# Ledger of designs, part 16: peptides against a protein of PDB entry 6B9H

Target 1, 151 residues: chain A of PDB entry 6B9H
Amino acid sequence: AELCESLLTWIQTFNVDAPCQTVEDLTNGVVMAQVLQKIDPAYFDENWLNRIKTEVGDNWRLKISNLKKILKGILDYNHEILGQQINDFTLPDVNLIGEHSDAAELGRMLQLILGCAVNCEQKQEYIQAIMMMEESVQHVVMTAIQELMSK

## One batch from the design tools (peptide; aimed at target 1 M131 M142 Q146)

Design b2_p16_1 (made by RFdiffusion4)
Pose (drawn by RFdiffusion4):
Structure b2_p16_1 (pose): chain A 151 residues (1-151), chain P 16 residues (1-16)
Amino acid sequence: as target 1 above (151 residues)
Amino acid sequence: LSPELEEFFTQVEESS
């Protein structure tokens, strides 16, 4: 905890098309998919993004379907591009995110996305950008990185 | 860790 909201501020720095003001705004997977495209458009390309349904509303089943696709993408990226540098021993429970808007599980998913950003080809720029954020957010990001980079 | 992350951790620790 204290992970979800700090990482929400970090997500907001991407200024993606979908709304990203609340925890609920993240539960359908669209913001997360758009952020991944910004992190690595060569991997999270348009063909990949097309699989993420928009206009989900309160349909938690579709939220889960989207979130499974996103997690599948992150895990594949970790394996195929990042050489397993992101710790994936504990997967976020995407069913809880969709059924209960579980912010803690959402925080874990956002931590995986942060892991993508700090290990991608543009990791220098993403890290430099974090260094301009509020100290309280940087400290939480530091803790999140320490966890996700450890073995 | 990458050098950028080492620098970031040092900055956060010195600011604390």

Design b2_p16_1_s1 (made by RFdiffusion4, then SolubleMPNN; from b2_p16_1, 8 letters changed)
Fold by OpenDDE base, seed 5:
Structure b2_p16_1_s1 (fold): chain B 151 residues (1-151), chain A 16 residues (1-16)
Amino acid sequence: as target 1 above (151 residues)
Amino acid sequence: MSPEIQEFQQKVLEKS
């Protein structure tokens, strides 16, 4: 999906330790967790990150377990830190991501992470980085942000 | 930087 591919490009700008070249690389949640830690290391601290299993292989049940923890972390972060109301926003189906590598649902998941970045304490820096992205990717990312801000 | 991008930046910063 266009959203997923563009947000994958955005995720790659974080230069995390885990491999993040393909959609499949994101399905175990390890990259997402490392990105969230970079966004707010005080909230997504080492203790939080250590709850994400790093050696899941092709075990889709373990992938889903990680993704559920990450989604919960995002929702809690929005409620406790960002003060954002997102109950009206469509949540990703992490089962489809873990079991089927569903690009559309993965895009929704990455969009929530994008929401964390553009609303966190360092939002100015993340917005500036987005303004420097390639035009076609930038358009998709900006549209995704606008959708989040309109809900 | 285009006016559109500047307006976007301002909107996001003000909303958040």
Scores: peptide ipSAE 0.193, ipTM 0.790, DockQ to the pose 0.094
OpenDDE base, seeds 1, 2, 3, 4: peptide ipSAE 0.127, 0.185, 0.061, 0.192; ipTM 0.723, 0.783, 0.629, 0.787; seeds 2, 3 fail the geometry check

Design b2_p16_1_s2 (made by RFdiffusion4, then SolubleMPNN; from b2_p16_1, 7 letters changed)
Fold by OpenDDE base, seed 3:
Structure b2_p16_1_s2 (fold): chain B 151 residues (1-151), chain A 16 residues (1-16)
Amino acid sequence: as target 1 above (151 residues)
Amino acid sequence: MSPELQEFFEKVKAAS
């Protein structure tokens, strides 16, 4: 999906430790958790990150478990820190991500992380980084942000 | 960067 591929490119700019070259690389949630820690290490601290299993292989049950924790973390962060600035639309289906590597649902998950980045304390820096990306990616990001901010 | 994209991201940066 276009959303997923563009946001995968965006995720790669964080230069996390975990492999993040393909859609499949993101399905276990490890990359997403590491990205969230970079966005706000005070909230997504080491204790939070340690709840994410890093050695899941192809175990879709463990993937789903990780993804549920990450989604919960994002929603809590939006409520507790960001003040519910993200639109209350349909949540990503983490079961489809974990079991089937569903790119559309993964894109929606990454969109929520994008929402965290463009609303966090360091939002200026993250927006500046996006402004340095390819124009085609920027268009997708713009649309994604517009959807998030539309109440 | 296109004017449309420039305007949008500047608007997002300015939002409070």
Scores: peptide ipSAE 0.684, ipTM 0.950, DockQ to the pose 0.094
OpenDDE base, seeds 1, 2, 4, 5: peptide ipSAE 0.682, 0.683, 0.681, 0.683; ipTM 0.950, 0.950, 0.950, 0.950

Design b2_p16_1_s3 (made by RFdiffusion4, then SolubleMPNN; from b2_p16_1, 8 letters changed)
Fold by OpenDDE base, seed 4:
Structure b2_p16_1_s3 (fold): chain B 151 residues (1-151), chain A 16 residues (1-16)
Amino acid sequence: as target 1 above (151 residues)
Amino acid sequence: MSPEIQEFFEKVKKRS
């Protein structure tokens, strides 16, 4: 999906330690967890990150478990820290991400992370970074943000 | 950069 591919490109700008070159690389949640820690290390601290299982391989059950924790973290972050700046939104199906590497649902997950970035304390810096990306990616990101804020 | 896109992100930056 275009959303997933564009946001994968965006995710890659974080230069996290975990491999993040393909859609499959994101399905275990490790990259997403590391990105969230960069976005707000005070909230997504080491204690939080330690709850995410690493080295899950192809175990889709472990992937789903990680993804559920990450989704919960994102939702809690939006409620507790961001003050519900993102309106009610259709949640990604983490089962489809973990079991089938569903790009559309993964895109929706990354969209929620995008929401965290553009609303966090360092939102100015993240927005500036997005403004340095390719225009095609910028357009998708713009649409994604609009969707998050318009629900 | 597209003026439309630039204007959008400038607005987002100023949002509180």
Scores: peptide ipSAE 0.665, ipTM 0.947, DockQ to the pose 0.093
OpenDDE base, seeds 1, 2, 3, 5: peptide ipSAE 0.661, 0.663, 0.663, 0.661; ipTM 0.946, 0.947, 0.947, 0.947

Design b2_p16_1_s4 (made by RFdiffusion4, then SolubleMPNN; from b2_p16_1, 6 letters changed)
Fold by OpenDDE base, seed 3:
Structure b2_p16_1_s4 (fold): chain B 151 residues (1-151), chain A 16 residues (1-16)
Amino acid sequence: as target 1 above (151 residues)
Amino acid sequence: MSPEIQEFFQKVEERS
């Protein structure tokens, strides 16, 4: 999926510790959790990150468990910190991500993380980083942000 | 840089 591939490229700019080269690498949620911690380490602190299991392997139940925690974290962050600036009426299906590595649904999850980055206190830094990316990726990111903020 | 993309992200950055 175009959305997933573009946002995977964006995720790679965070230089997290976990492997983040493929769609499959993202399905256990570990990369996403580490990215969220970089976005706002005061909110997504070490205690929060420690609730995400790192040794998941191919266990789709553990993947889904992690993904549910991450999705909840994103929604709570939007409500408590960002003032509900994004549209969360159409949520990603974490079951499809964990069990089937669904790229379309994974793209939607990454889109929510993008929403956190461009609305957080350090949003200027993340926007400037996006402006340094390839134009094709920038276009997908732009469309994704427009969709998130539409009502 | 595409003018459309540049203008968009400038607007996003300027949001309160």
Scores: peptide ipSAE 0.623, ipTM 0.937, DockQ to the pose 0.092
OpenDDE base, seeds 1, 2, 4, 5: peptide ipSAE 0.617, 0.610, 0.620, 0.617; ipTM 0.936, 0.935, 0.937, 0.936

Design b2_p16_2 (made by RFdiffusion4)
Pose (drawn by RFdiffusion4):
Structure b2_p16_2 (pose): chain A 151 residues (1-151), chain P 16 residues (1-16)
Amino acid sequence: as target 1 above (151 residues)
Amino acid sequence: DTTATETKEFFESLLE
């Protein structure tokens, strides 16, 4: 905890098209998919994004379907591009995100996305940007990176 | 102050 909200502030720095003001705004997977495209458009391309349904509303089943696709993409990216540098021993429970808007599980998903950003080809720029954020957010990001980079 | 310094040094080390 203290992970989800700090990482929400970090997500907000991407200024993606979908709304990203609240925890609930992240539960359908669209903001996360758009952020992944910004992190690596060569991997999370338009063909990939097209698989993420928009206009999900309160349909938690579709939220889960979207989130499973996002998690599948992150794990594949970790394996195929990042050489397994992101720790994936504990997967976020995307069913709890969809059924209960579980912010803790959402924080774990956002931590994986942060892992992608700090290990991608543009990791220098993403780290430099974090260094401009509020100190409280940087400290939480530091802890999250330590966890996700450890073996 | 110590925590802020440690956090700063942590992020600088990532750029190495």

Design b2_p16_2_s1 (made by RFdiffusion4, then SolubleMPNN; from b2_p16_2, 9 letters changed)
Fold by OpenDDE base, seed 1:
Structure b2_p16_2_s1 (fold): chain B 151 residues (1-151), chain A 16 residues (1-16)
Amino acid sequence: as target 1 above (151 residues)
Amino acid sequence: SSLREQVRQFFESLLE
């Protein structure tokens, strides 16, 4: 999916410790958790990150477990910190991500993380970083943000 | 291009 590929490129700019080159690399949630910690380390602290299991391998049940925790964290962050500034009415199906590496659903998950970045305390830095990316990626990111912020 | 300008203006609006 175009959304997933563009947001994968965006995720790679965070330079997290976990491998993040492919869609499959993101399905265990470890990269996403590390990205969220960079976005707001006070909220997504080490205690939160430690709840995400590493060394998941191909175990789709463990992937789904991680993804559920991450999704909950994102939603709680939106409610508690961001003041519901993003629209989360269309939630990603983490079962499809974990079991089938569904790129469309993964794209929706990354879109929620994008919403966190462009509304967090350091939103200016993240927005400016996006403005330095390729135009085609910027366009997809713009559309993704517009969808999140539409009321 | 028109698209390039639209994208730029969008992100600039987010910075306001």
Scores: peptide ipSAE 0.685, ipTM 0.946, DockQ to the pose 0.894
OpenDDE base, seeds 2, 3, 4, 5: peptide ipSAE 0.684, 0.682, 0.685, 0.684; ipTM 0.946, 0.945, 0.946, 0.945

Design b2_p16_2_s2 (made by RFdiffusion4, then SolubleMPNN; from b2_p16_2, 8 letters changed)
Fold by OpenDDE base, seed 1:
Structure b2_p16_2_s2 (fold): chain B 151 residues (1-151), chain A 16 residues (1-16)
Amino acid sequence: as target 1 above (151 residues)
Amino acid sequence: SKKKEETRQFFLSLLE
């Protein structure tokens, strides 16, 4: 999916420790958790990160477990810190991500993380970084943000 | 291009 491909490129700019080269690399949630910690380390602190299982391998049940925790963290962050409501209708299906590496649903998860980045305390830095990316990626990112902001 | 400038203006608006 175009959304997933562009947001994967965006995720790679965070230079997290976990491998983040492919869609499959993101399905266990470890990269996403590390990205969220970079976005707001006070909220997504080490204690929160330690709840995400590493060395998951191909265990789709463990992937789903991680992804559920991450999704909950994102939703709680939006409610508690950003003061924003997330449309439940647009929530990703973490079961499809974990079990089938569904790129479309993964794109929706990354879109939620994008929402956190462009609304967090350091949103200026993240927006400016996006503006330095390839135009084709910027366009997809813009569309993704617009979709979130339209509720 | 038109699309490129539209995108730039969008992100500039987010910085406001």
Scores: peptide ipSAE 0.706, ipTM 0.950, DockQ to the pose 0.921
OpenDDE base, seeds 2, 3, 4, 5: peptide ipSAE 0.704, 0.703, 0.705, 0.704; ipTM 0.949, 0.949, 0.950, 0.949

Design b2_p16_2_s3 (made by RFdiffusion4, then SolubleMPNN; from b2_p16_2, 6 letters changed)
Fold by OpenDDE base, seed 1:
Structure b2_p16_2_s3 (fold): chain B 151 residues (1-151), chain A 16 residues (1-16)
Amino acid sequence: as target 1 above (151 residues)
Amino acid sequence: SEKAQETREFFQSLLE
């Protein structure tokens, strides 16, 4: 999916420790958790990050468990910190991500993380970083943000 | 391009 591909490129700009080159690399949630910690390390602190299991391999049940925790964290962050500034009514199906590496649903998950970045304390820096990406990627990111802003 | 200009203007608006 175009959304997933563009947001994967965006995720790679965070330069996290976990491998993040393919869709499959993101399905265990580890990259996403590390990105969220970079976005707001006070909220997504080390204690929160430590609840995400590493070394899950191909165990789709463990992937789903991680993804559920991450999704909950995103939603809680949106409510508690961002004041519900993003639309979280269309949620990604983490079961499809964990079990089938569904790119469309993964794109939805990354879109929620994008919402965190463009509304967090350092939103200006993240927006400026996006503006330095390829135009085609920027356009997809723009569309994704617009969807989040629509209520 | 027109699409690129639209995109730039969008992100500029987010920075304002």
Scores: peptide ipSAE 0.695, ipTM 0.949, DockQ to the pose 0.952
OpenDDE base, seeds 2, 3, 4, 5: peptide ipSAE 0.692, 0.691, 0.691, 0.692; ipTM 0.948, 0.948, 0.949, 0.948

Design b2_p16_2_s4 (made by RFdiffusion4, then SolubleMPNN; from b2_p16_2, 11 letters changed; failed a check: near_copy:native)
Amino acid sequence: SELKEQVRAFFQSLLQ

Design b2_p16_3 (made by RFdiffusion4)
Pose (drawn by RFdiffusion4):
Structure b2_p16_3 (pose): chain A 151 residues (1-151), chain P 16 residues (1-16)
Amino acid sequence: as target 1 above (151 residues)
Amino acid sequence: STVNQEFEEMLDNIYS
């Protein structure tokens, strides 16, 4: 905890098309997919993004379907591009995100996305950008990175 | 700042 909201501020720095003001705004997976495309458009390309349904509303089943696709993409990226540098021992429970808007599990998903950003080809720029954020957010990001980079 | 110095040192430890 203290992970989800700090990482929401970080997500907001991407300025993606979908709304990203609240925890609920993240529960359908669209903002996360758009952020992943910004992190690595060569991997999270248009063909990949097309699989993520928009206009989900309160349909938690579709939220889960979207989130499973996103998590599948993150895990594949970790394996195929990042050489397993992101710790994936504990997977976020995407069913709880969809059924209960569980912010803690959402925080874990956002931590995996942070992991993608700090290990991608543009990791220098993403780290430099974090260093401009509020100190409170930097500290939480630091803790999140320590966890996700450890073995 | 102290936070950025600590952060840089942590990143060097991770990515060394």

Design b2_p16_3_s1 (made by RFdiffusion4, then SolubleMPNN; from b2_p16_3, 7 letters changed)
Fold by OpenDDE base, seed 1:
Parts: structure tokens; C-alpha cells; sequence
Structure b2_p16_3_s1 (fold): chain B 151 residues (1-151), chain A 16 residues (1-16)
């Protein structure tokens, strides 16, 4: 999906430790968790990150378990820190991500992370980084932000 | 593009 591919490119700008070259690389949630920690390390601290299991492999049940924790973290962050600024009406189906590597649902998950970035304390820096992206990717990212900010 | 730049500036204003 166009959303997923563009947001994958955006995710890669974080330069996290976990492999993040393919859609499949994101399905275990490890990259997502590391990105969230970079977005707000005070909230997504080491204790939170340690709840995300590494060495998941192809175990889709473990993937789903991680993804559920991450989604909960995002939603809690939106409520507790961001003040419900993100439109979370359509939530990703983490079962489809973990079991089938569903790109559309993965795109929705990454979109929620994008929402965290553009609402966090360092929001200005993340917006500036988006301005430096390739135009076609930038357009998709901007559209994704617009969807999130529209109630 | 100019359209993209203007939109991004609007986002900066909203989130600043």
C-alpha cells in the first residue's frame, strides 16, 4: 500500500537499531517500539520497551502480542500526554499485521506513530524533517497527518 | 511543490 510504503520510508529516518528495510521487518513491532522511544523517551522508557519481546522470528502470535502492547501504548500516550489530539476512530487490526503482514493495517499503525511524532514535544523537528523528504513520500505523509488531525 | 510547502507551513502553525 502507498501509505505503508511511504511511512516505512519515514520510519527509516529514525535510524533505530532494529532492521527496518521491509514491511515484514515492521510486523513484530520492535522497530515501532524503538521509534516510539525516540519520540518520547520519558513515556516510552526502558521499562516500557523491555515489555516488547525481541527475537520473535516468524511467530505471529508473538508479533500480535507485541503489536497489542504497542497499540495500547500509543492510545494511552494519546490520552495521557497528547490530550486526545489524534483521530483514532479507525484503529489498525494488529491480528492482520502479525498473522498476514497486512500492509494496509500496518500503514494505519504507522500513521498512529506519525500522529505521536507531530504532537510530541519535538513536533517542530519532526515536521521539519518531513519537509526534507522526497516529494512523493512527503505528499503521502502530509495526507496521513491531515487525516489524523481532522475530527 | 509550492502546494506541499504551504501545507507543511500550515501544519507548523497548528502544532507550534
Amino acid sequence: as target 1 above (151 residues)
Amino acid sequence: SAVNEEFLKQLEQIYS
Scores: peptide ipSAE 0.060, ipTM 0.721, DockQ to the pose 0.507
OpenDDE base, seeds 2, 3, 4, 5: peptide ipSAE 0.043, 0.056, 0.047, 0.047; ipTM 0.713, 0.714, 0.711, 0.709

Design b2_p16_3_s2 (made by RFdiffusion4, then SolubleMPNN; from b2_p16_3, 9 letters changed)
Fold by OpenDDE base, seed 5:
Structure b2_p16_3_s2 (fold): chain B 151 residues (1-151), chain A 16 residues (1-16)
Amino acid sequence: as target 1 above (151 residues)
Amino acid sequence: SSINKKFLEQLKKIYG
């Protein structure tokens, strides 16, 4: 999906330790967890990150377990830190991501992480980074932000 | 594009 591919490109700008070249690389949640730690290391601290299993292989049940923890972390972060209401926003189906590598649902997951970045303490830096992205990718990212703002 | 730049500048004002 266009959203997933563009947000994958955005995720790659974080230069995390885990491999993040393909959609499949994101399905175990390790990259997403490391990105969230970069966004707010005080909230997504080392203790939080250590709850994400790094050696899951092709075990889709373990992938889903990681993704559920990450989604919960995002929702809690929005409620406790960002003061955002997400009740009316469509949540990603982490089962489809873990079991089937569903690009559309993965895109929705990455969009929530984008929401964390553009609302966190360092939001100025992340907005500036988006301004430097290639135009076609930038357009999709901007549209994703607009959708978040309108909900 | 010009539209993209203007929009991003507005976002910076809102979130900055």
Scores: peptide ipSAE 0.075, ipTM 0.732, DockQ to the pose 0.470
OpenDDE base, seeds 1, 2, 3, 4: peptide ipSAE 0.070, 0.051, 0.044, 0.064; ipTM 0.737, 0.703, 0.708, 0.724

Design b2_p16_3_s3 (made by RFdiffusion4, then SolubleMPNN; from b2_p16_3, 7 letters changed)
Fold by OpenDDE base, seed 5:
Structure b2_p16_3_s3 (fold): chain B 151 residues (1-151), chain A 16 residues (1-16)
Amino acid sequence: as target 1 above (151 residues)
Amino acid sequence: SKVNEEFLKMLAEIYG
């Protein structure tokens, strides 16, 4: 999916420690968790990150477990810190991500992380970084932000 | 660029 591919490119700008070259690399949630920690390390602290299993392999049940924790973290962050500024009426199906590497659902998950970045305390830094991305990627990211913030 | 201008306009509408 175009959304997933563009947001994968965006995720790669965070330069996290975990491998993040392919869609499959994102399905265990480790990259996502490390990105969230960079976005707000006070909220997504080391104790939170340690709840995410890093030795998952191809175990889709463990992937889903990680993804559920991450999704809950994002939703709690939006409620407790961001004041529910983003529209989350359509949540990603983490079962499809973990079991089938579903790109469309993964795109939705990454879009929620994008929402955290563009609404967090350091939002201006992330907005500036987006403005420096390749034009076609910018367009997709821009559209994704608009969808998140629209009411 | 056109994309940047549209992006800035969108941001102004959302956060302005």
Scores: peptide ipSAE 0.203, ipTM 0.788, DockQ to the pose 0.869
OpenDDE base, seeds 1, 2, 3, 4: peptide ipSAE 0.183, 0.111, 0.179, 0.164; ipTM 0.779, 0.731, 0.774, 0.771

Design b2_p16_3_s4 (made by RFdiffusion4, then SolubleMPNN; from b2_p16_3, 5 letters changed)
Fold by OpenDDE base, seed 5:
Structure b2_p16_3_s4 (fold): chain B 151 residues (1-151), chain A 16 residues (1-16)
Amino acid sequence: as target 1 above (151 residues)
Amino acid sequence: SSVNQEFLEQLQKIYS
């Protein structure tokens, strides 16, 4: 999906330690967890990150377990830190991500992370980073932000 | 593009 591919490109700008070249690389949640820690290390601290299993392989049940923790973390962050500026209007189906590598649902998950970035304490830096992205990717990212703001 | 740039500028104002 276009959303997923563009947001994958956006995720790659974080330069996390975990491999993040393909959609499949994101399905275990490790990259997403590391990105969230970069967004707000005080909230997504080492204790939080340590709850995400890193040696998952192709075990879709473990992937789903990680993804559920990440989704909960995002929702809690929105409520506790961001003052619910981001609405959980459409939650991603983490079962489809973990079991089937569903790109559309993965795109929804990455969109929620995008929402965290553009509303966090360092939101200005992330907005500036988006301004430097390739135009076609930038367009999709901005559209995703607009969708978050309109709901 | 001009449209993208204008949107990003508005976004910065909203989140400033």
Scores: peptide ipSAE 0.061, ipTM 0.724, DockQ to the pose 0.454
OpenDDE base, seeds 1, 2, 3, 4: peptide ipSAE 0.045, 0.043, 0.054, 0.058; ipTM 0.701, 0.695, 0.717, 0.719; seed 1 fails the geometry check

Design b2_p16_4 (made by RFdiffusion4)
Pose (drawn by RFdiffusion4):
Structure b2_p16_4 (pose): chain A 151 residues (1-151), chain P 16 residues (1-16)
Amino acid sequence: as target 1 above (151 residues)
Amino acid sequence: SAQAEETKTFFEDLLE
């Protein structure tokens, strides 16, 4: 905890098309998919993004379907591009995100996305950008990175 | 503060 909201501020720095003001705005997976495209458009390309349904509303089943695709993408990216540098022993429970808007599980998903950003080809720029954020957010990001990079 | 110095050093080291 204290992970979800700090990482929400970080997500907001991407300025993606979908709304990203609240925890609920993140539960359908669209903001997360758009952020991943910004992190690595060569991997999270248009063909990949097209699989993420927009206009989900309160349909938690579709939220879960989207989130499973996003998590599948992150894990594949970790394996195929990042050489398993992101710790994936504990997977976020995307069913709880969809059924209960569970912010803690959402925080775990956002940590994986942070992991992608700090290990991608543009990791220098993403880290430099974090260094400009509020200290309180940087501290939480530091803790999140320590966890996700450890073995 | 000590926490700010630690956080700053962490991100400088992360860039290496």

Design b2_p16_4_s1 (made by RFdiffusion4, then SolubleMPNN; from b2_p16_4, 8 letters changed)
Fold by OpenDDE base, seed 1:
Structure b2_p16_4_s1 (fold): chain B 151 residues (1-151), chain A 16 residues (1-16)
Amino acid sequence: as target 1 above (151 residues)
Amino acid sequence: SALSQQTRQFFLDLLK
């Protein structure tokens, strides 16, 4: 999916420790958890990160478990820190991500993370970084943000 | 292009 591919490119700009080259690399949630920690390390602290299992392999049940924790973290962050600034009416199906590597649903998951980045304390830096990306990617990111911010 | 201009303006507005 176009959304997933563009946001994968965006995720790669974080230079996290976990492999993040393919859609499959993101399905266990480890990359996403590390990205969230970079976005707000005070909220997504080491204690939170340690709840995400890193040795998952192809175990889709463990993937789903991680993804559920991450989704909860994102939603809680939106409520507790961001003040419900993002639209959470269309939530990703983490079961499809974990079990089938569904790119469309993964895209929606990454879209929620994008919402965290553009509303966090360091939002200016993240927005400026996006403005340096390829134009086609910027357009997809823009559309994704618009969808999140529109009620 | 129009798309480039619109996209740039969007992010500039977001920075406000």
Scores: peptide ipSAE 0.702, ipTM 0.948, DockQ to the pose 0.946
OpenDDE base, seeds 2, 3, 4, 5: peptide ipSAE 0.701, 0.700, 0.701, 0.700; ipTM 0.948, 0.948, 0.949, 0.948

Design b2_p16_4_s2 (made by RFdiffusion4, then SolubleMPNN; from b2_p16_4, 8 letters changed)
Fold by OpenDDE base, seed 1:
Structure b2_p16_4_s2 (fold): chain B 151 residues (1-151), chain A 16 residues (1-16)
Amino acid sequence: as target 1 above (151 residues)
Amino acid sequence: SPLSEQTRQFFLDLLK
């Protein structure tokens, strides 16, 4: 999926500790959790991050468990901190991500994280960073943000 | 290109 591919490229700009080269690398949620901590370390603090299991392997049940926690964190962050500045009308199916590495659903999860980044305290820095990316990636990111704002 | 300019302007507007 183009959305997932472009947002994977965007996620890679965070330079997190966990491997983040492939779709499969993101399915356990560890990269996403580390990215969220960078976005807002006061909210997604070490205590929150420590609830995400890191030694998951190919266990799709553990992946789904992590992904559910991450999705909840994103939604709570949107409500409690961002004042619901983003729309969660189309929630990702974390079961498909964890069990089947579904790129389309993963793209939707990354889109929610994008919404956090462009609305957080450091939104200016993240927007400027996006403007330095490849044009094709910027276009996909723009469309993804528009979807979050429009509904 | 028109696409690049539209995209650039979108993010510039988002920075406002």
Scores: peptide ipSAE 0.692, ipTM 0.943, DockQ to the pose 0.939
OpenDDE base, seeds 2, 3, 4, 5: peptide ipSAE 0.690, 0.689, 0.690, 0.690; ipTM 0.943, 0.943, 0.944, 0.943

Design b2_p16_4_s3 (made by RFdiffusion4, then SolubleMPNN; from b2_p16_4, 6 letters changed)
Fold by OpenDDE base, seed 1:
Structure b2_p16_4_s3 (fold): chain B 151 residues (1-151), chain A 16 residues (1-16)
Amino acid sequence: as target 1 above (151 residues)
Amino acid sequence: SALSEETRQFFLELLE
């Protein structure tokens, strides 16, 4: 999926500690949790991060558990900090991500994280970083942001 | 290109 591939490239710019080279690397939620902590460490603090299980391996149940926590965190962050309402019908299916590594649904998850980045306190820095990426990636990111703004 | 200008303009406006 083009969305997932481009947003994976974007996620890699965060240089988190967890492996983040493949779609599969993102399915356990650890990378996403670390990215969210970078976006807003006051909200996604160490206590929050510690609720995300590491070393889940191929256990899809543990993946889904992590992904549910992350999705909840994103939604709560949007409501409590960003003052935004996210439509539930557009939410990613974390079951498909955890069980099947569904790239389309993973793309939707990363899109929500993108929404956090471009609306957070350091949104200027994240937007400027995106502007330094490859044109094709920028275009996909632009489309993803536009979709979020249209909700 | 048109695509380059479109994306550039979008993000510049987003920075406003």
Scores: peptide ipSAE 0.680, ipTM 0.938, DockQ to the pose 0.890
OpenDDE base, seeds 2, 3, 4, 5: peptide ipSAE 0.678, 0.677, 0.679, 0.678; ipTM 0.938, 0.938, 0.938, 0.938

